# Peptides against a protein of PDB entry 6DSZ, part 81

Target 1, 361 residues: chain A of PDB entry 6DSZ
Amino acid sequence: NYVVTAQKPTAVNGCVTGHFTSAEDLNLLIAKNTRLEIYVVTAEGLRPVKEVGMYGKIAVMELFRPKGESKDLLFILTAKYNACILEYKQSGESIDIITRAHGNVQDRIGRPSETGIIGIIDPECRMIGLRLYDGLFKVIPLDRDNKELKAFNIRLEELHVIDVKFLYGCQAPTICFVYQDPQGRHVKTYEVSLREKEFNKGPWKQENVEAEASMVIAVPEPFGGAIIIGQESITYHNGDKYLAIAPPIIKQSTIVCHNRVDPNGSRYLLGDMEGRLFMLLLEKEEQMDGTVTLKDLRVELLGETSIAECLTYLDNGVVFVGSRLGDSQLVKLNVDSNEQGSYVVAMETFTNLGPIVDMCV

## One batch from the design tools (peptide; made by RFdiffusion4, then SolubleMPNN)

Design b2_p13_3_s2 (from b2_p13_3, 5 letters changed)
Fold by OpenDDE base, seed 5:
Structure b2_p13_3_s2 (fold): chain B 361 residues (1-361), chain A 13 residues (1-13)
Amino acid sequence: as target 1 above (361 residues)
Amino acid sequence: MVPLPKDKSLPVL
């Protein structure tokens, strides 16, 4: 009986940055299969605070701050459709992870989507949206007094959703999504009515986007709108402004993850399947009326890292590169390039032991 | 290169 001491999972499948332990602390939260690791970001590096075992593989992990909360709450969805909202509480040396709400959001009938589980939170914390099954959008209303996460489904006419986000600055919760039909890939928006439990027509759509359009980035105010990432192109649309670029450098490998650097959405990190790290820049133009519009989009190659499953900007040019296939890294972004033309320096590397193949002997 | 944001008085790593 070789008790293979089940090594802790080392492959990262999600990461988020926010204020989970306190209003003042910057936290890095890392999902490693069924484990949640909570760090405080310090001058000296990542200080471990707590590790939490989850009742299943973490599929969605998002921080959000409802109105009147001093710190972020954590939404988790597992691959078995167990949803929870978690709060960090510390009383002296005692650290508790409190379940504020929980529920199972599995449907009895539905085809699980091929692109996996998508979970998104409205920027105004009105609802959580879930794409779990083809032709369904699940809504979890966010109510402070509700310990039970109740969900309902809205039917999507668009069966093949590729990616979906909530938009910023919308009077009603508004989703933007890439979908595929027999005519190609398209972008559409819907307003989500909690009252009527239906979709209303959204502010804009873009038919016939790039055939390999794969990601939606919701852009904060003052720009608003969304960025659509393809294999060959990056497009911006907000209903009034459209802009597209096709930088040859992104064509070499598929962009697979992104993270916002600036709170105003002026810069994003992009990671591709070769471990290349890019900066996407939104150039602003200030109008005479004080409105800010998008002037241009640029992409700059920063350097190479481990193949990112997820990216999160921490602070001071430090980025956590969460890797599933390779070692996760803390990297520093520099203003000046090294002798190889890279702006990226590895600060710390976290060994990935890979999938423990349970050799059932 | 655009200067990197300093969002917090995080101790400079």
Scores: peptide ipSAE 0.027, ipTM 0.626, DockQ to the pose 0.095
Fold by OpenDDE base, seed 4:
Structure b2_p13_3_s2 (fold): chain B 361 residues (1-361), chain A 13 residues (1-13)
Amino acid sequence: as target 1 above (361 residues)
Amino acid sequence: MVPLPKDKSLPVL
């Protein structure tokens, strides 16, 4: 019996940064198929803390901090629709990952969406939203005392949701989504009523966005609203302010991932299908009343990395580039460009050994 | 393990 020690997965399919191990620790969490890797970000680099085997391929991995929690909790959804909320507990040298809540959120009916599983968390931690099936939005109410994740569906009239996020600064949980119909792609918002288990009319909509609009970024306060990323354009909308840019440089390759750099949403990393790394900048204008509005959007090419499946800003200009197709990297962003005009310096490379070829011998 | 620089957050470019 050759116990072929199953090679550990190396392809990254998700990453997130937050305070999972403690309130003070900065963590990098990496999803590699069924494996969750937990690191502490230190001045010396990434310190491994724990590896966790999940009950399936990780499809969604999000950190969130419910009111009155001292540290972040981890929401995981698997490709088989198993959901859990995980908590890190350490007692001396003993490290436990505790399942605070779990459930299976699979429906018996519904067409799995072609754009895959989307999982989002309300910034105020009122609910988790899941786009699993066409024409359905699943809601998991967040309750501290519930060990069993209960979900309900709300019907979406929009069958072809491309991407969805919860907006910031909304009195009620509000989703913003790109959808496609026979007339093109559009952006719409809905308020989610937990009480009535229905959608109410959201604060705004934008019909006829770019045909290849593929991503929604929810922008935190003070700006609020959302960024819509297309193939040729980047647009901002918050109900009152609309701004669009069409920088020629982004047209060369499709932007496929993003990550917020600044807590206030002033900067975002963007990665494309060629491994180009961009900075999206939100230029602020302070109004006479002290309100902050968006003045302009700018995109800068930072340099080249491995093709990112996910990006995570850590600290001090260090970015984790999670790659599925290539080697994952730690890169440093610099203020000044090198002789080649790049602001990116590779610090560490993590070899991707590719898919585990199950050679059925 | 790559040292993470201790220096300031990236300035606003």
Scores: peptide ipSAE 0.026, ipTM 0.634, DockQ to the pose 0.686
Fold by OpenDDE base, seed 1:
Structure b2_p13_3_s2 (fold): chain B 361 residues (1-361), chain A 13 residues (1-13)
Amino acid sequence: as target 1 above (361 residues)
Amino acid sequence: MVPLPKDKSLPVL
């Protein structure tokens, strides 16, 4: 009996960093189809802690810390619309992943969106937002005592949402999204009323953005607002300030993923479909009143990696490059470039053996 | 295992 040990999935389809195992531990969490891998980031490297089998392909994986939690919780949504909130518990050598809450958020009626599942969490942990179907925004209120993830839908007039995020620094939960209509692509904001279960008018909108605007990045305070990434342009908007750049270097290949480097939103990693790694920099201007405004946007080419499906900054200039198409990598960002002008050094490479095709023979 | 030293300031790129 050859126990063909089913080859574990190696293609990465999501990664996040945070404090999941404890308040003090820095973790890397990696989604590989139905498998969740949990690592502790140490001075010696990535220490594996736990692997978890999920009952479906992981479609959304986000860390969040509700008020009065000592460590991050993990939200997972599967491709079959099973949602859960997970907590890590360790007692001595015993490690348990506890389901705090779960639910199925599938609707009986709805057109699944062509851009797939989007899941987002309000920065103040008031709600989870889900774009699953065209013309619907699903809200999961975050309540500590609720073991059942109850969701409701708000009708969204904008049928073709491209990307959506919650904004920072908003009194009410506020979404910012890129959508497409017959006139082109646009950016809009809505406040989400949990009480009335409706959208209110958001703080700003921008009609007729770049035709290929594909990603929204919510920017933390003190800047606030959002970055919109297109094929040819990167734009910032916060309601009061608009700034756009069109660096020729980003036109060569489509930006497909991003990750925030600095907690204050001053720097972002960008990865394109050719495996180029960029730094997006937000240049600050301090006003006489102590307010911080955006002065300029700059993009720098750092180097080349495997084609990223996801990026996550760890610590000390180390980045995890999660790849679906190639080998995942740990890379070091250096202050000084090498002889080839690259700031990127590969530290470790994780072989991608491709998808496990269950060929039912 | 690749060293991931903590508590060093991010390289100012």
Scores: peptide ipSAE 0.025, ipTM 0.630, DockQ to the pose 0.576
Fold by OpenDDE base, seed 3:
Parts: sequence; structure tokens; C-alpha cells
Structure b2_p13_3_s2 (fold): chain B 361 residues (1-361), chain A 13 residues (1-13)
Amino acid sequence: as target 1 above (361 residues)
Amino acid sequence: MVPLPKDKSLPVL
């Protein structure tokens, strides 16, 4: 009996930071194929708390805090369309991961989107949105008493959605998405009616964005709106303000991931395909009426890391770099550059042994 | 385990 000690997956395919174990604890959650690793972020580093096996490859992993919850809940969607909402519960030394709700959200009819699974949560926790299939947007209403995740589809006229997010500060749940048609790439918004199970016209649109526009970042209040990241440009739009930059430094490699640093959306980490780490800065202008508007966008090169699949800011300038292709890292952001002009110092490296090839024998 | 500095202030870059 060869107990093939199933080598634990080491390639990171997702990471999130939040308050999952308690309201006070800062957690790092790492998705490694079918495994979820839960850490507490401490002054001494990452303390492992729990490892959880999932019934499939984790495709979406998002923390969210519904109104009246003391801590974050975890939404997971697997590559086989199994959805669950998880809660951490500790009772003395006993640690349990409770399934609050679950469901399978697979459709019998639909073309799986070539850009893969996208899962997003409304900032007000009214719904989960899923782009699983071309021409469909799946909605999971968030209801506290529902142990079974129910979903419905809304038809999208836009067949080729590249990325989608929920916007902040919207009276109704509002999506912003990049899509491609024969004329190029565009940005559009829709309000999502839970009652009517349809899209209403969103607050704004932007036709003819950069041809390689690939990511949408929803910006919190007071700025609101969205950032659209391309290969050559970064644009901001909120319905009233439009601003675009084309910093030459981003043209060298495609930006592939992002993470918000500041709760107010003033700073974002950006990672590219060469392992370069950038800071995107939103410069504010305070108006006499107390409104905050975007003055400018700036991009700064911080340094080099492993090629990020995902980034998450922890605390005190520490960033987790989740890598699928290389070693994952904890890195420190410094105010002053080192002798090489880098603001990034590697603190810890987590060896990636590569993908576990599931040889089904 | 890399010690995180005690000061939890976000670096203003």
C-alpha cells in the first residue's frame, strides 16, 4: 500500500484578506487548487489556523460582511459550479468551518466563457453576481435564512464580457463591465433588479476604450466609479469625471492582478506578467462643498516579485504575493528605496513545487 | 516567521 502522501498543492490561484476568524483578527486566506489555507496575520508573521479541503478547484473566493454579521463570511465557487458560503466558528480549542449556505449554480444550457469564471459580490451584500456563460449574468440573492443558494440568470446582450465588478455607492446593485464587440472594447453599466430579474440602464457607459482593456476595479466612495486597466492605459470613470493616463512603464508587460490598499480606494497594487509590482495612486481634490473628486492618476514602480496570480495587502506595508508560476512571497513595501532602487523587500518565500497533475489512473 | 513591525501605520508612499 503506497500511501502516496498526496503532495499538498503549492501553486496559489487566489488570496483574500479580511476578518474571517473574528472581527478583530486580520486573516489571510489562500486558495491552492482544492485547498483553502487560513492564517492569522500577527506581528510575528502568518500563523496557520486551519486548512480546509474543498470538493473542487476554487475558482472564486471572496470575503463579505452582510449587515448584522460580526465578522466576514466566505463565498467560494468551485470550477464545477459548487457554491458555498462559509463561516468560521471557534468554541474554545474547537475550530469548525460551517456551511451557512450551498448550491450548484451550473446551467444545462450555455457556452462557458473563454475568460473563465468571474464571481463578484455587491458591496452592500444584496447579491452575488456570476459570469459563467456567454450572454448570461447569474445572480444569487443574499438572504440570511436561505441555506440553499438559489440563482437566476439575466440575459446579457454583450456576449464577450472581459471583466465585471459591482460598483460602490449605488442605490440599486450596479455592475460595470468591459466587453468586446466587432467595433472594439467598451465599458457599460447595468442596474440589477432583483424584483424584476432584469437589467435596467446603468448610470454611465464609455464606448471605444483601449483595445486591450482587461480589468475593472470598482472604486469606493468618496471617488466612486471604476478604473479600467488596459495594456497601454489606465482610465477612471464615475459618470461625471473621466481621466486617462498612458504611463510608458506599463506597456512593457500586461497587468494581470490588482488589490486595493486603502479602504477609500486611494491606492492599488498592480502586478504584471514580469513580476513587476506597481502602486496606482488616485490623487484627490477636495471641493469647497466637501465633495472629493479625482485630480489625477499616477503609477509608480515599486519593485519586482514573483509573478503574481493574486495580490493582497495585509498590514504595515506587508503584501502577500500569491504566485501560480513561481514561489509565493511575503514582501515589505518601504518608503525608501534600496541600493537597487526597489521599494520591495522579500520577507518570506513559499516554495512552489508546481501543479499536482491529477493522474487519474 | 518574519516579524512584522509593531507600528501598523500604512506607509504613505
Scores: peptide ipSAE 0.026, ipTM 0.648, DockQ to the pose 0.621

Design b2_p13_3_s3 (from b2_p13_3, 4 letters changed)
Fold by OpenDDE base, seed 3:
Structure b2_p13_3_s3 (fold): chain B 361 residues (1-361), chain A 13 residues (1-13)
Amino acid sequence: as target 1 above (361 residues)
Amino acid sequence: MVPLPSDSSLPIL
C-alpha cells in the first residue's frame, strides 16, 4: 500500500487581502486549486491560521463586507459552479469556517465562456454577478437571511464579454465590461435591476477601444469610473472624462493581473507575463468645487517577480505575488531603487512543486 | 516612488 501522501497543491490561482478572521486582523487568503489557506499578516510575516479543503477547484474568491458586518465574508465559486459564502468564527482556541449560504449556480443550457468564470461583487454588497456562459449574466442577490444562494440570469446581447466589474458610486448596481464584436472591442455599462431582473442603460459607453483590451478595473470614489487595460494602452473613463496612455514599456509583455494599492484607487499594481511588476498611478487634480478629477495616468516599472497569476498588496510596501507557473513570493517595495534600478526585494519565496496531475488510476 | 501607505498599526515587516 503506497500511501501516496497527497502532496498539497502549491500553485496559486487566486489571492485576496482583507479582514476575514476579525475586524482588526489583516488576512491573506490564498487559493491553491481545492485548498484555501488563511494567514494573518504580522510584523514577523505570514502566520498560518487555517487551511480549508473545498469540494472543487476555486474559480472565484472574493472578500466582501455587507452592511452591519464587523468583518469580511468570503465568497467562493468553484469550477463546478458550487457557490458559498463563508464566515470565520473563533471561540477561544476553536476555529470554525461557517457556511452562511451555499448553492449550485450551474445552468443546464448555455455555452461556457472560453475566457472562463468571472465573479464580481457589487461594492455596496447588493449582489454578486457571474459571467459563466456566453450571452448570460447571472445575479445572486445578497440577502442576510438567505441560506440558499438563489440566482437568476439576465440576457446579455454582447456574447463575447472579455472582462466585467461592478462600478463604484452608482445608485443602482452598475456593471462595466469589455466585449468583442465583429467591429472590435468596446466598453459598455449596464445598470442591473434586481426588481425587474433586467439591464437598464448604463451611464456611459466607449466604442472602439484597443483591440486587445483585456481587463476592467473599477475605480473607487472620488475618481469613479473604470480603467481599461490593453496590450498597448491603458485608458480611463468615468462618463465625463476619457484619458488614454500608451506607455512603450507595457508593449513588451501582456499585463495579466492587477491589484489596488490605495483604498481611493490612486495606485494599482500590474503584473505581466514576464514577471514584471508595475505601478499604475492616477494623478489627481482638485477642482475649485472640491471635486477630484483624473489629471493623468502614469506607469512605473518597479522590478521583476515570479510571473503573477494574482497580486495583493498587504501593508508597509509588502506584496504577495501569487504564482501558478513559478514560486509565489512575498516582496517588499522600496522607495529607493537598488543598484540594478529595482524597487522590488524578495522577502520570502514559496516553492511551487508544479501541478499535481491527479492521475485517476 | 510615492511613499507606500503604511498603516502604522502593523509593525513593519
Scores: peptide ipSAE 0.022, ipTM 0.644, DockQ to the pose 0.099
Fold by OpenDDE base, seed 4:
Structure b2_p13_3_s3 (fold): chain B 361 residues (1-361), chain A 13 residues (1-13)
Amino acid sequence: as target 1 above (361 residues)
Amino acid sequence: MVPLPSDSSLPIL
């Protein structure tokens, strides 16, 4: 009996940073197919804390902190529509991952969306939103005492949603999404009524965005609004202000992932399909009334990494580059470029063994 | 020159 110790998956399909183990600990959480790896970020690097096996491929992994929680909770959705909310508990040396809530969010009727599963959390932790099926938006209300994840569907008129996020600073939970129709790609917003279980008209829309607009980034206050990333352009809209840039450097390869660096949304890391790492900068303009508006958008090439499936800024200019196709990396961002003009230095590389092709010999 | 991310108040990597 050769127990082929099934090699643990090494391809990264998601990563998130937050305070999961404690309020003070900075954690890196890495999704590798059915496996969740939990690290503490330390001055010496990544300290492994726990590994968790999931009942399916992790499709969504998001940290969130409901009002009155001291640390972040983890939302996971699997590719088989199993949802859970996880809490880290430590009692001395005993480490437990507690399921606070769980449920299956699969619908009996619906076309699975071609752009895959999207899961988002309202910044105020009022709800989780799920785009699982065309023409449906699933809502999981977040209630403190609810051990059962009860979900309901709201019908979307827009059948081909490309990406969706919750906006910041909205009195009601508000989604912003890119969708495609026969006329092209568009951006729309909806308010989500938990009470009426319907969409209300959102604060703004932008018709006829770039044809290849693929990602929505919700921007925190004070800017608010959203960034829309295309193949050729990056646009910002908040209802009152619109700004677009078309930096030639992004045309060379499609941006495929992003991560917010600053809590106030002043900077974002962008990764493309060639492994180029960019910084998107939001330049501030302070108005005479003390309001902060977006003056300009700028993109700078930082350097090259492994092709990122996901990016997460840790601390002190250190970035985790989660790769599905190549080796994952810890990289340092530097103020000064090297002789090649790169601001990126690889600190650590995590070998990706690739898909274990079970060669049935 | 890309401004580096500001160091958080957290323990330094």
Scores: peptide ipSAE 0.021, ipTM 0.601, DockQ to the pose 0.086
Fold by OpenDDE base, seed 1:
Structure b2_p13_3_s3 (fold): chain B 361 residues (1-361), chain A 13 residues (1-13)
Amino acid sequence: as target 1 above (361 residues)
Amino acid sequence: MVPLPSDSSLPIL
């Protein structure tokens, strides 16, 4: 009896950092196909806490903290449209991952979007937004007492959404998205009315962005607004201020992932298809009235890593590089470059054994 | 020069 020990998935398809195990613990959560791994970030490295098997491939994994929760909750959506909200509970040595809410959000009618599943959470935790199908935006209202995730659809006139995020600092939940039409790619905003279950006109739009604009980054206060990442350009817009850069270094390879370093949105990590790691910097200008405006955008090459599927800043310049194609890494960002001009030092490497193709023979 | 967040109260790895 050869017990074929099914090799655990090693390819990373998502990662997130937050306070999931407690209010004080910094956690790294890693999605490896159907497996969720939970770590505590310590001065000695990553301490494993729990592994959780999911009933399907993890497609969305986001931490969020509803008002009056002491720690973060975890939203998961699977590739089969099973949604859940998970909570970590520890009682002495007993560790339980409890399902606070669940539901299936699959529609009977709709074309699955070619760019795959997008899941986003409002920064004020009013709703979850899902782009699953062309011409539909699904809303899951976040209510504390709701054990059953009820969703509704709002029709999008824009059939080909590339990326979407919720904006910060908005009185109503507001989405910002890149979409494509026959005239090119554009950015638009909508307010989401939970009451009326409709879109209202958002605060701003930008027509005719770069043809390869692929990602939206929502920027927190005090800057607000969004960053649009293209193949050749990086653009900031907040309704009042527009700023674009076209650094030649980003033209060499497509930026594919990002992660916010500073809580105030002053810095972002960017990873490209060649495994280059960049820092995007938002330079501040403080006005005489104490308002903070964006002075400039700058991109700096930090160094090389494994090709990132996802990035997450931990603390103390430590970054987790989640890789699907190569080995995942813990890397240290240094203030000073090495002799090769790199600011990146590999601390730990996690071997990727590749996809186990179940060859049903 | 990437200013690292200096205010991390976590022990330096």
Scores: peptide ipSAE 0.023, ipTM 0.604, DockQ to the pose 0.091; fails the geometry check
Fold by OpenDDE base, seed 2:
Structure b2_p13_3_s3 (fold): chain B 361 residues (1-361), chain A 13 residues (1-13)
Amino acid sequence: as target 1 above (361 residues)
Amino acid sequence: MVPLPSDSSLPIL
């Protein structure tokens, strides 16, 4: 009897920060295949609160706060298309993770997208959007009283969506996406009509972006709009303002993940395939009317970490580096560089034992 | 020099 002690998965495939346990607690949530780990961020570091076994590999994990909720809810989608909305409940010492809503969002017909599952939440919590299949955008309307996640599909003319996000500050839920066609890569926006279950023309588009444009970042107000990250360039667009930079340093390795540092979208962490950590800065220009516009974009190399699958800024310059290929890390960002020019110091390292290869022997 | 967010309510030591 080989008791194969099923080693718990150690490879990180997603992380999120928010207020899941309470309105006051800062949480770090870590997805490790089928396992969800919940931490409270404290002055002493990460305090483990709960571990949750999921009924499948976590493919999407997003925190969101519907209007009138005191704390964040957790949306999870599994690789088998099981969707749920989770809530943390504490009653004295009893800690429960409850399912507020669930559903299966698998379609019988559709080509699964080669770039995998994308799940996004509207910043105003009107809907969840899912890119699961080529030529389809799935919408889950968010209703507080609905225990059953109902979804519908909208046809996308753009078959090869690379990345998609909901924009901020839009009267209607508006998506911004990078797509590829025979002419290259492009950025487009669509408004999502919940009533008519269709796309309307969005506020802007940008044809012929960089050929390797791979990531969309929705920028909150007051800037609004989106950042498009390529191999060679970083572009901002909000319909009225366009600005692009091509810092030579980003050309060396593909940026694969990002995380917003400032709530107002002034700074983002960027991680590349070589484990380099960057800060993207949005420089403000205040107009005489009190409007804030983008003046410039800047990228700074901070240092090196494990190859990030996901990044999460915690607080006080501490960043969680979730790694699938290497050890995950807590790192400190410093104001001053070390002798090597690095602003990054490793605080803690979490050993990755790799994927448990189920060797069916 | 990347300014750290000043509004750190939780000093992670």
Scores: peptide ipSAE 0.023, ipTM 0.630, DockQ to the pose 0.083; fails the geometry check

